# Designs tried in a protein design run: peptides against a protein of PDB entry 4AID. Part 95

Target 1, 242 residues: chain A of PDB entry 4AID
Amino acid sequence: FDIKRKTIEWGGKTLVLETGRIARQADGAVLATMGETVVLATAVFAKSQKPGQDFFPLTVNYQEKTFAAGKIPGGFFKREGRPSEKETLVSRLIDRPIRPLFVKGFKNEVQVVVTVLQHDLENDPDILGMVAASAALCLSGAPFMGPIGAARVGWVDGAYVLNPTLDEMKESKMDLVVAGTADAVMMVESEIQELSEEIVLGGVNFAHQQMQAVIDAIIDLAEHAAKEPFAFEPEDTDAIKA

## One batch from the design tools (peptide; made by RFdiffusion4, then SolubleMPNN)

Design b2_p17_4_s4 (from b2_p17_4, 8 letters changed)
Fold by OpenDDE base, seed 3:
Structure b2_p17_4_s4 (fold): chain B 242 residues (1-242), chain A 17 residues (1-17)
Amino acid sequence: as target 1 above (242 residues)
Amino acid sequence: MEEYLERLREAVERRKA
């Protein structure tokens, strides 16, 4: 197996991005680890557009599977066949920042699947899932203008905390999820308790700064493991010189 | 591939400037 791995220190935790060992049938596949939380992201795209396809058919599916239920809070009671509220929410959190980054006019089917394989009860799989999905897309050869990074920011004891643990989040006055490219914030989702707008904006900036190390790590992984870009000429833009 | 990687690198460098 040609296994490529990137490891960085990120917010006092080790982030590992790995490809080449699992899900090799996907266009892109990344095993991402932070602490003992482990996710598998896969990206698959159709090599042709369906006749009459009028919209971009991107689907994102985040799943905390029952095999991990012994390691996932509440996992034992998941009804087969319907996403939980959390799975639905996280699927949207992943979808929102990636959808606008596909080349305009690309209408081939794209499926991103993020599967939680392990949960350490400290590191939430959502941020890790966002990072893994970004990496999988960058490796896939799809006309995706990523990478994105993602970060959660807390406000604990009068300071910003990058990717607070689930226990630290209980004391946090902010739950701020940010996703973006190197150049731009693409998504903000926030729950805030009695904090100034200045602190919140500072949190967005902090998140965007801290996610650069992740973006750089995805690029480094892509330099070593990306597939050749899919030859796609958008109808109106000469833009993918690949 | 090269132009794709170059684009990614340029995005990173534009941020450092």
Scores: peptide ipSAE 0.096, ipTM 0.754, DockQ to the pose 0.070
Fold by OpenDDE base, seed 1:
Structure b2_p17_4_s4 (fold): chain B 242 residues (1-242), chain A 17 residues (1-17)
Amino acid sequence: as target 1 above (242 residues)
Amino acid sequence: MEEYLERLREAVERRKA
């Protein structure tokens, strides 16, 4: 096994990104751990475009499977087949920041699957899933202009808190999820209780600053473990209109 | 490999500047 691992301290927690052990049949696969929460992200992309494909066929699927259900809040009998509201929401949180970062004109099928393997009841697997998906895409060789980082920001006792625990979130006046590149914020989702726009904007900036360590960790992992980039030249659609 | 990694490195460098 050619196992590559990156470990960083992030918001007072250990983040581990690992590749080479699991899902080796994927184009990219990352096992991400924070505390005792563990997710597996896989990225697979088609090496050709389907005939008549007119849109970019990206599918993102976040899943909290039954083997982790004993530690997942609300892990009652997930009726086999339909994503929960949480799974649907988190799938969108992952999709939104990554979709615009694919090279224009790339219309090969891309599938990102994030599977929660373990939950510690402190660290939410959504942020970890976003990070893992970014890392898996960066390792895959797909024409993805990532990495993205992600962070949750709370507001507890008049201060920003990076990736608050589920217990700290009960006291938080803000649930702010941010995703971005090294250069830009790509997505913001927020639930806010009686906070000024200034505090919220400060939270976005705080998140973007704090996610840089994750972006750097993904780059370091990619330097050691990425596959060769898929040779994709966008059709110069501007040259055909001349 | 090299071009992709170069782009990632450039993004890191732009952030540090």
Scores: peptide ipSAE 0.035, ipTM 0.706, DockQ to the pose 0.074
Fold by OpenDDE base, seed 5:
Structure b2_p17_4_s4 (fold): chain B 242 residues (1-242), chain A 17 residues (1-17)
Amino acid sequence: as target 1 above (242 residues)
Amino acid sequence: MEEYLERLREAVERRKA
């Protein structure tokens, strides 16, 4: 197997992005690890547009599965059943920042699936899932103008905390999730307890700065493991709908 | 939401400069 791995220190934790071992049937597949939380992101895209496709058919599916301790499943996992509220929310959280980054006029079906394989009860899989999804898309050859990074920011003891643990979040006055590119914030989701707008804006900036290391890590991984870009020429008509 | 995001983007860019 041609396994590529990028490892960085991020917020005092080791982030690992790995490709080439699992879900090789996908266009892009990334196993991401932070602490002992492990997610698998897969990106698959159709090589043609469906006749009469009028909109960009992106589907993002985040799923949490209970696996036997210490077993990482070796394949593409579809969850059977209705998504939980959390899974629905996180699926949307991943969708929001990535959707606008596809090349205009690209209307081929894209499916992103993020599967939680392991949870350490400290590191939330949502941020890791966003990072993994971004990486999987960058590896896929799809016309995706990423990467995105993501970060959670807490406010604990009068300071910003990058990706607080679930226990630290109990003391946090802020749950701020940010996603963005190198150049721009793409998405903010926040729950705030009596904090000034200045602190919140500072948190967004802090998140955006801290996610650059992740963006760079995805770029490095893509330089070594990305598929050839899918040959796509946008139709001139979609350039006019600014 | 979009206006809020744009305001945040502008605030972030102003702090990078």
Scores: peptide ipSAE 0.008, ipTM 0.452, DockQ to the pose 0.028; fails the geometry check
Fold by OpenDDE base, seed 4:
Structure b2_p17_4_s4 (fold): chain B 242 residues (1-242), chain A 17 residues (1-17)
Amino acid sequence: as target 1 above (242 residues)
Amino acid sequence: MEEYLERLREAVERRKA
C-alpha cells in the first residue's frame, strides 16, 4: 500500500495525518491521530449533477461509533438511527467552514463522513475531525478551495491554551472553536465565562495563527497524495451573480 | 483561491512526471 503520512508537533501534541491504508474506495480518506484519539474522515463526491438540482447537496456526518464506545464519554447509550446532540453539533462545526469553500455553481452531491475510531479521554475528536475532513476533501479532487484548519482555544490560568485536554477544559474560562483558511477566519463558535472582548478576539487570532501549521501539513499531504482535480467548469450563469 | 488549486495541480503534475 502506498501510505502517505504527515506528522507535526501541534500544541505540544503529535498530530498525524495519514492516507492510503484504509477507505480507498472514497475520493479522499484521511486517518488523523492526536494522542490516542483517532478519526477517519472520508470525502465522496458525485461525478455528475442530478437533473433539477437547484442547491449544493453537501452532507456532513460526524459519528462516534459503538465500537469506540468504551473509550468515548457517554458512548454506551447511543440511540441507533438518530445522531446524538454532540454528533449533530460537531457535524455543523465541520459543515459551516467548508460549505462556502466549494466552487460556486458546483451542485454535485458531496458526502463527508467523520468517524471516531478511538478516543483517549483527553483529546476531543471534534477538532481532529474538522482537520481530517479538510484533509480528506483536499485529497479527493473535489472543487474545494481549502484547506481549512481548526483549533480549540482555552483560557486557563490567565493564558491561551491550544486544544486543551478535557481536564484542562474544566478549568478553562473559554471554549473557543475557530476554523479558517490560511487567509481568513471562516467560523467562530464560543462559550465564554466573564472574559473581555479583547481576550476573546486575541483567542481568535491565536487560533488562526496556530492552525497555519495544520493547513501547511494538509497542503504537504495533498502534494504527495491528492487525486487529480475534478474537471469542473461552472456555467457562466452562476458566475455573473458575483 | 486560484493559488491553492494551482498548487494542487502542480503537485499532481509533479507526481505524474
Scores: peptide ipSAE 0.035, ipTM 0.677, DockQ to the pose 0.815

Design b2_p17_5_s1 (from b2_p17_5, 6 letters changed)
Fold by OpenDDE base, seed 3:
Structure b2_p17_5_s1 (fold): chain B 242 residues (1-242), chain A 17 residues (1-17)
Amino acid sequence: as target 1 above (242 residues)
Amino acid sequence: SEREAIAEKRRALWAKG
């Protein structure tokens, strides 16, 4: 197996992006690790458009499987069939920044699946899932104008904290999730406790700066491991140059 | 710039050879 791995230090933690070992039947597949939290992202896309398809059919499914030998926070055996509120929210957090980055006119079905394989109870798998999904899409050959990076920013003791632990988040006055490309912020989601707009905007800028290392890591992985770009002629040629 | 290098690398992934 041609296993390719990229490792970076990110916010005082080791981020590992791996491809080639798992889910090789997908168009793109990435195993991402931060601390002892582990996620598998897979991207699959149809090689043709369905007859009468008038919109871009992207689906994102984030899943925290109970197979993580640790106590998943909340301790409930997921009943078969419905995503939890958290899984629904995180699926949307992944969907929002990636959806606008597909080449205009591409209407082939795309499915992104993010599965939490392990949870360390310190590093939330949502940010890791966003990064892994971005990487899987960049490897897939789908006409995705990524990568995106993602970061969570806290505000603890009068300073920004990159990807705070679940315990650090209890002391944080900010829960700020940012996703973006190298050049642009694509999504912001925030919960703020009595902070100035200046601090919040500074947090967005901090997140966007810190995610550049992740974007570079995904590009480096893709340079070595990406499939050939899918032969697609976009309606808007300027969308490829962006 | 580092941003330009990133953008160039990203474009190279989609450049029709």
Scores: peptide ipSAE 0.023, ipTM 0.621, DockQ to the pose 0.100
Fold by OpenDDE base, seed 4:
Structure b2_p17_5_s1 (fold): chain B 242 residues (1-242), chain A 17 residues (1-17)
Amino acid sequence: as target 1 above (242 residues)
Amino acid sequence: SEREAIAEKRRALWAKG
């Protein structure tokens, strides 16, 4: 097994990104760990476009498996065959920042699957899932102009908190999820309680700064483990306007 | 506690940014 691993300290926790042990049949596969929360992200893309394909067929599926559900809050009530509200929301949180980063004109089918394998009841797998999905895409060879980083920011006792625990979030006046590239914020989702716009904007900036270490970790992993880039030349859409 | 030390490290990271 050619296992590549990147380990960083992130928000006072160890983040581990691992590839090469599991899901080798995927184009990209990353096992991400923070605390005792563990997610597997896989990226698979078609090597050709379907005839008549008019839209980019990206599917993102975040899943919390039943074996992990016994350790996941609310996990006991997962109906087979339909995503929970949480799974639907997290799938959208992953989709939103990655979708714009695919090369324009790429209309091959892309499937990103994030599976929660373990939950420690402290570290939410959503942020970890966003990071893992980004890493899996960067390893896949798909024409993805990532990586993205992601961070959750809380506001506890008058300070920003990077990736608050589920317990710390109970005391937080802010649930701010940010995703972005090295250069730009791509997505913000926020729930706030009586905070100024200045504090919220400061939270976005804090998140974007803190995710740089994750972006750098994904780049370092990709330099050592990425597949060759898929040979895709976008049709010169400027030639159609002439 | 280890949680307090982590919270303090998080605050210290913010104070350096």
Scores: peptide ipSAE 0.005, ipTM 0.327, DockQ to the pose 0.020
Fold by OpenDDE base, seed 5:
Structure b2_p17_5_s1 (fold): chain B 242 residues (1-242), chain A 17 residues (1-17)
Amino acid sequence: as target 1 above (242 residues)
Amino acid sequence: SEREAIAEKRRALWAKG
């Protein structure tokens, strides 16, 4: 097994990005671990466009399996077949920043699946899922202009906290999720309790700064483990005018 | 050109192997 692993310290926690052990049938597959929370992201893309495809068919599916849900506080036994509200939300959180980063004119089907394998009850798998999805896409050979990083920022005791634990989040006046590239913020989602715009903007900047280490880690992993880039040339009609 | 920027980003992600 050609297993490639990148490990970094991130926000006082060990982040591990691993590829090559599982889900080898995917175009990209990353096992990401932070603390004892573990997610598997897979990226699969069609090698041809469907006839008459007029939009980019990207699907993102974040899922928490029932066996992991037995460890997740408040994890209702999911009735078979419908995503929970959380799964739907997190799927959108992953979709939003990655969708714009595909090469214009690429209309092959892309499926990103993020599966929570383990939850430590401290580290939320959503941020980890975003990171893993980014990494899986970078490894896949798809025309994805990532990576993205992601971070959650809390505001606890008058300070920014990177990826607060679930317990720290109870005391946090901010739940700020940011995703971006090295150069740009791509997505912000925020729930804020009586904080100034200045603090929020500072939180976005803090998140963007802190996610650079993750972006660099994904790049390093991709340099070692990415598939050859899929040979795709956008049609001239979809070519961004020079 | 944006094609070159795309190609350069792709190269940055995949061509250092």
Scores: peptide ipSAE 0.022, ipTM 0.587, DockQ to the pose 0.134
Fold by OpenDDE base, seed 2:
Structure b2_p17_5_s1 (fold): chain B 242 residues (1-242), chain A 17 residues (1-17)
Amino acid sequence: as target 1 above (242 residues)
Amino acid sequence: SEREAIAEKRRALWAKG
């Protein structure tokens, strides 16, 4: 097995991005670990467009599988068939920042699946899932203009906290999720308790700064493990007017 | 544009493979 691994220290925790062991049939596959929380992201894309396809058919599916449910807070054996509220929300959190980064005119089917394999009850798999999905897309050869990074920011004892634990979040006055490229913020989602706009804006800047290490880690992994870029040229009618 | 800069970074990424 040709296994590639990138390890960084991130917010006082070890982040591991691994490819080449699991889901080799996908275009891109990344096993991501932070603490003892583990997610598998897979990216698959069609090599042709369907006749009459008029929109970009991106599907993002975040899943908390039953085998991980014994370690997921509130993870009762979910009845078959419908995503939970959490799975729906996290799927959207992953979708929002990645969707605008595909090459305009690309209308081949793309499926991103993020599966929670293990939960440590400290590290939320949502941020890890965003990072893993970004990495899987970068490895896939799809015309994705990532990577994105992601970070959660808390406000605890008058300071910003990067990726607070579930216990630290109980004391946090802010739940701020940010995703972005090296150069721009792509998505902000925030729940805030009695904080100034200045503190919130500072939190966005803090998140964007802290995610650069993750972006660099994805780039380094992709330099060693990415597939050849899929040969795609946008039609002249889709030429970005400068 | 930012997209062009990202595309250039991506091209540079794939050219090292």
Scores: peptide ipSAE 0.101, ipTM 0.724, DockQ to the pose 0.084

Design b2_p17_5_s3 (from b2_p17_5, 12 letters changed)
Fold by OpenDDE base, seed 4:
Structure b2_p17_5_s3 (fold): chain B 242 residues (1-242), chain A 17 residues (1-17)
Amino acid sequence: as target 1 above (242 residues)
Amino acid sequence: SARAERAARRAALWALG
């Protein structure tokens, strides 16, 4: 197996992005690890558009599997079938920042699946899932203008905390999830308790700065492991704003 | 700048194909 791996230190934790071990049938597949939390992201895209396709058919599915349920808070009641409320919310958190980054006019089916394989009860798999999904898309050859990075920011003892543990989050006055490219913030989701707008805006900036190392790590992995870019020519009417 | 180099590398992942 030709395994490519990128390892970085990120917020005092080791982030590992790995490809080539599992899910080789996908267009892109990334195993991401932070602490003992492990996620698998896969990206698959159709090589043609369906006749009469009028919208971009992107689906994002975040899943916390039953075999990991013994390690996931509330996981014991995960029934096969309908996504949980958490799985639905995290699927949207991943979808929101990636959807705008596909080339205009691309209407081939794209499926992103993020599967939680292991949870350490410290590192939330949602941020790791966002990073893994971004990496899988960059490896796939899909016309995706990523990568995105992602970060959670807490506010504990009057300071920003990058990717707070579940225990640190109990003391946090902020749950701020940010996703973005190297150049722009693409998505913000926030739950805030009694904090000024200035602190929140500072948190967004902090997140965007801290995710640059992740973006660079995805680029480095893609330079060594990405598939050939899918040849897609937008129709002339789909003015690529240069 | 390091940022401009990263932006160029990112754009290259899809646009150089």
Scores: peptide ipSAE 0.050, ipTM 0.705, DockQ to the pose 0.104
Fold by OpenDDE base, seed 5:
Structure b2_p17_5_s3 (fold): chain B 242 residues (1-242), chain A 17 residues (1-17)
Amino acid sequence: as target 1 above (242 residues)
Amino acid sequence: SARAERAARRAALWALG
């Protein structure tokens, strides 16, 4: 097994990105760990476009399986076969920042699957899932202009907190999820209680700064473990419609 | 700058292969 691992300290927690042990049949696969929360992201892309494909067929599926080692909150009501509201929301949180980063004109089917394998009840799998999905795409050879980083920012006791625990989030006046590249913020999602726009904008900037370490970790992993880039030449006609 | 080149390498892993 050619296992490659990147470990960083991130927000006072150890983030581990691992490839080569699990899901080797995928184009990219990353096992990401923060605390005792563990997610598996897989990226698979078709090597040809379907005849008559007129849109980019990206599917993102985030799943929290009830039988993951540990208690997954809300696991008792998951009827097999329908995504929960949380799974639907997190799938969109992952989709939103990655979709614009595919090379224009690429219309091959892409499937990103994020599976929560373990939940520690402290570290939410959503941010970890975003990071893992980004890493899996960067490893896949797909025409993806990533990586993205992601971060959650809380506002606790008058300060920004990077990736607050579920317990710290109970005291937080802000739930701010940010995703971005090295150069740009791509997505913001926020739930805010009575905070100024200045504090929120400061939170976005804080998130974007803090996610750079994750972006750098994904690049370091990809430099060692990425597949050869998929040979794709964009058609000139798609460049002019921006 | 070497930092801007690293940032460009960072943003376009597919385009640099």
Scores: peptide ipSAE 0.069, ipTM 0.699, DockQ to the pose 0.108
Fold by OpenDDE base, seed 3:
Structure b2_p17_5_s3 (fold): chain B 242 residues (1-242), chain A 17 residues (1-17)
Amino acid sequence: as target 1 above (242 residues)
Amino acid sequence: SARAERAARRAALWALG
């Protein structure tokens, strides 16, 4: 097995990105760990376009299995066959920043699946899932102009906190999720309690700065483990020169 | 710059096909 691993310190926590051990049948697969929270992201794409396909068919599925090692909050009420509200929201959080980064004119089916394998009750698997999905796409060979990074920012005791724990978030006046490339913010989702616009904008900038280490880690992993790029010629070459 | 090198590496992942 050719196992590649990248480890970084990120916000005072160890982030591990691993490929080559699990889900080898996918185009890209990444096992991501932060603390004792563990997610598996897989990316699969069709090698041809379906006849009559007029839109880009990207599907993102985030799932928290009830039998993951550790307690998954709300796992006891998951009816088999429907995503929870959280799973639906996180699937959208992953979809939003990645969808615009596919090469224009690419209309092959793409499926991203993020599975929570373990939850430590401190590190939320949503940010980890975003990072893992980005990494899996970069490894896949799909025409994806990533990577994206992602970060959650809290505001606790008059300071920004990178990826606050679930307990730190109870004291936070901000829940700010940011995703972006090295050069651009692609998505912001925020819940704010009585904070100035200056503090919120500072939080977006802080998130974008802090995610650069993750972006660099994904690039380093991809340089050693990515599949050959899928041969795709876009109808409009202007999208590749930007 | 380190940023320009990262941008070149990202572009190279897709342009070297």
Scores: peptide ipSAE 0.043, ipTM 0.692, DockQ to the pose 0.108
Fold by OpenDDE base, seed 2:
Structure b2_p17_5_s3 (fold): chain B 242 residues (1-242), chain A 17 residues (1-17)
Amino acid sequence: as target 1 above (242 residues)
Amino acid sequence: SARAERAARRAALWALG
């Protein structure tokens, strides 16, 4: 097995990004760990466009499977078949920042699957899933202009907290999820309790600064483990203005 | 510069491969 691993300290926690051990049939696959929360992200893309494909067919599926339910509160009652509200929301949180970063004109089917393998009841797998999905896409060779980083920011005792635990979040006046590239914020999702706009904007900036370490970790992993870029030439959309 | 190359890699890992 050609296993590549990147480990960083991030918000006082160890983040591990690993590839090459599992899901080798995917174009990209990353096992991401923070605390005892573990997610597997896989990226698969079609090597050709379907006839008549008029839109970019990106599908993002975040799943908290029943085998992880022994560590996930309420996981034992998941009826097979319908995504939970959380699974639907997190799938959108992953989709939103990555969708714009695909090369224009790429209409091959792309499937990103994030599977929660373990939950520690402290570290939410959503942020970890966003990071893992970004890393899996960067490893895949797909025409993805990433990576993205992601961060959750809380506001506890008058300070920003990076990736607060589920228990710290109960005391937080802010649930701010940010995703972005090295250069830009791509997505903000926020639930705020009576905080000033200044504090919220400061939280976005804090998130974007803190995610740079994750972006750098994904790049470092990709430099050592990425597949060859898929040979895709975007149609020169500027040539149609003549 | 190595910093500009790293910034470009951050923006476009696919395009720089």
Scores: peptide ipSAE 0.067, ipTM 0.696, DockQ to the pose 0.124

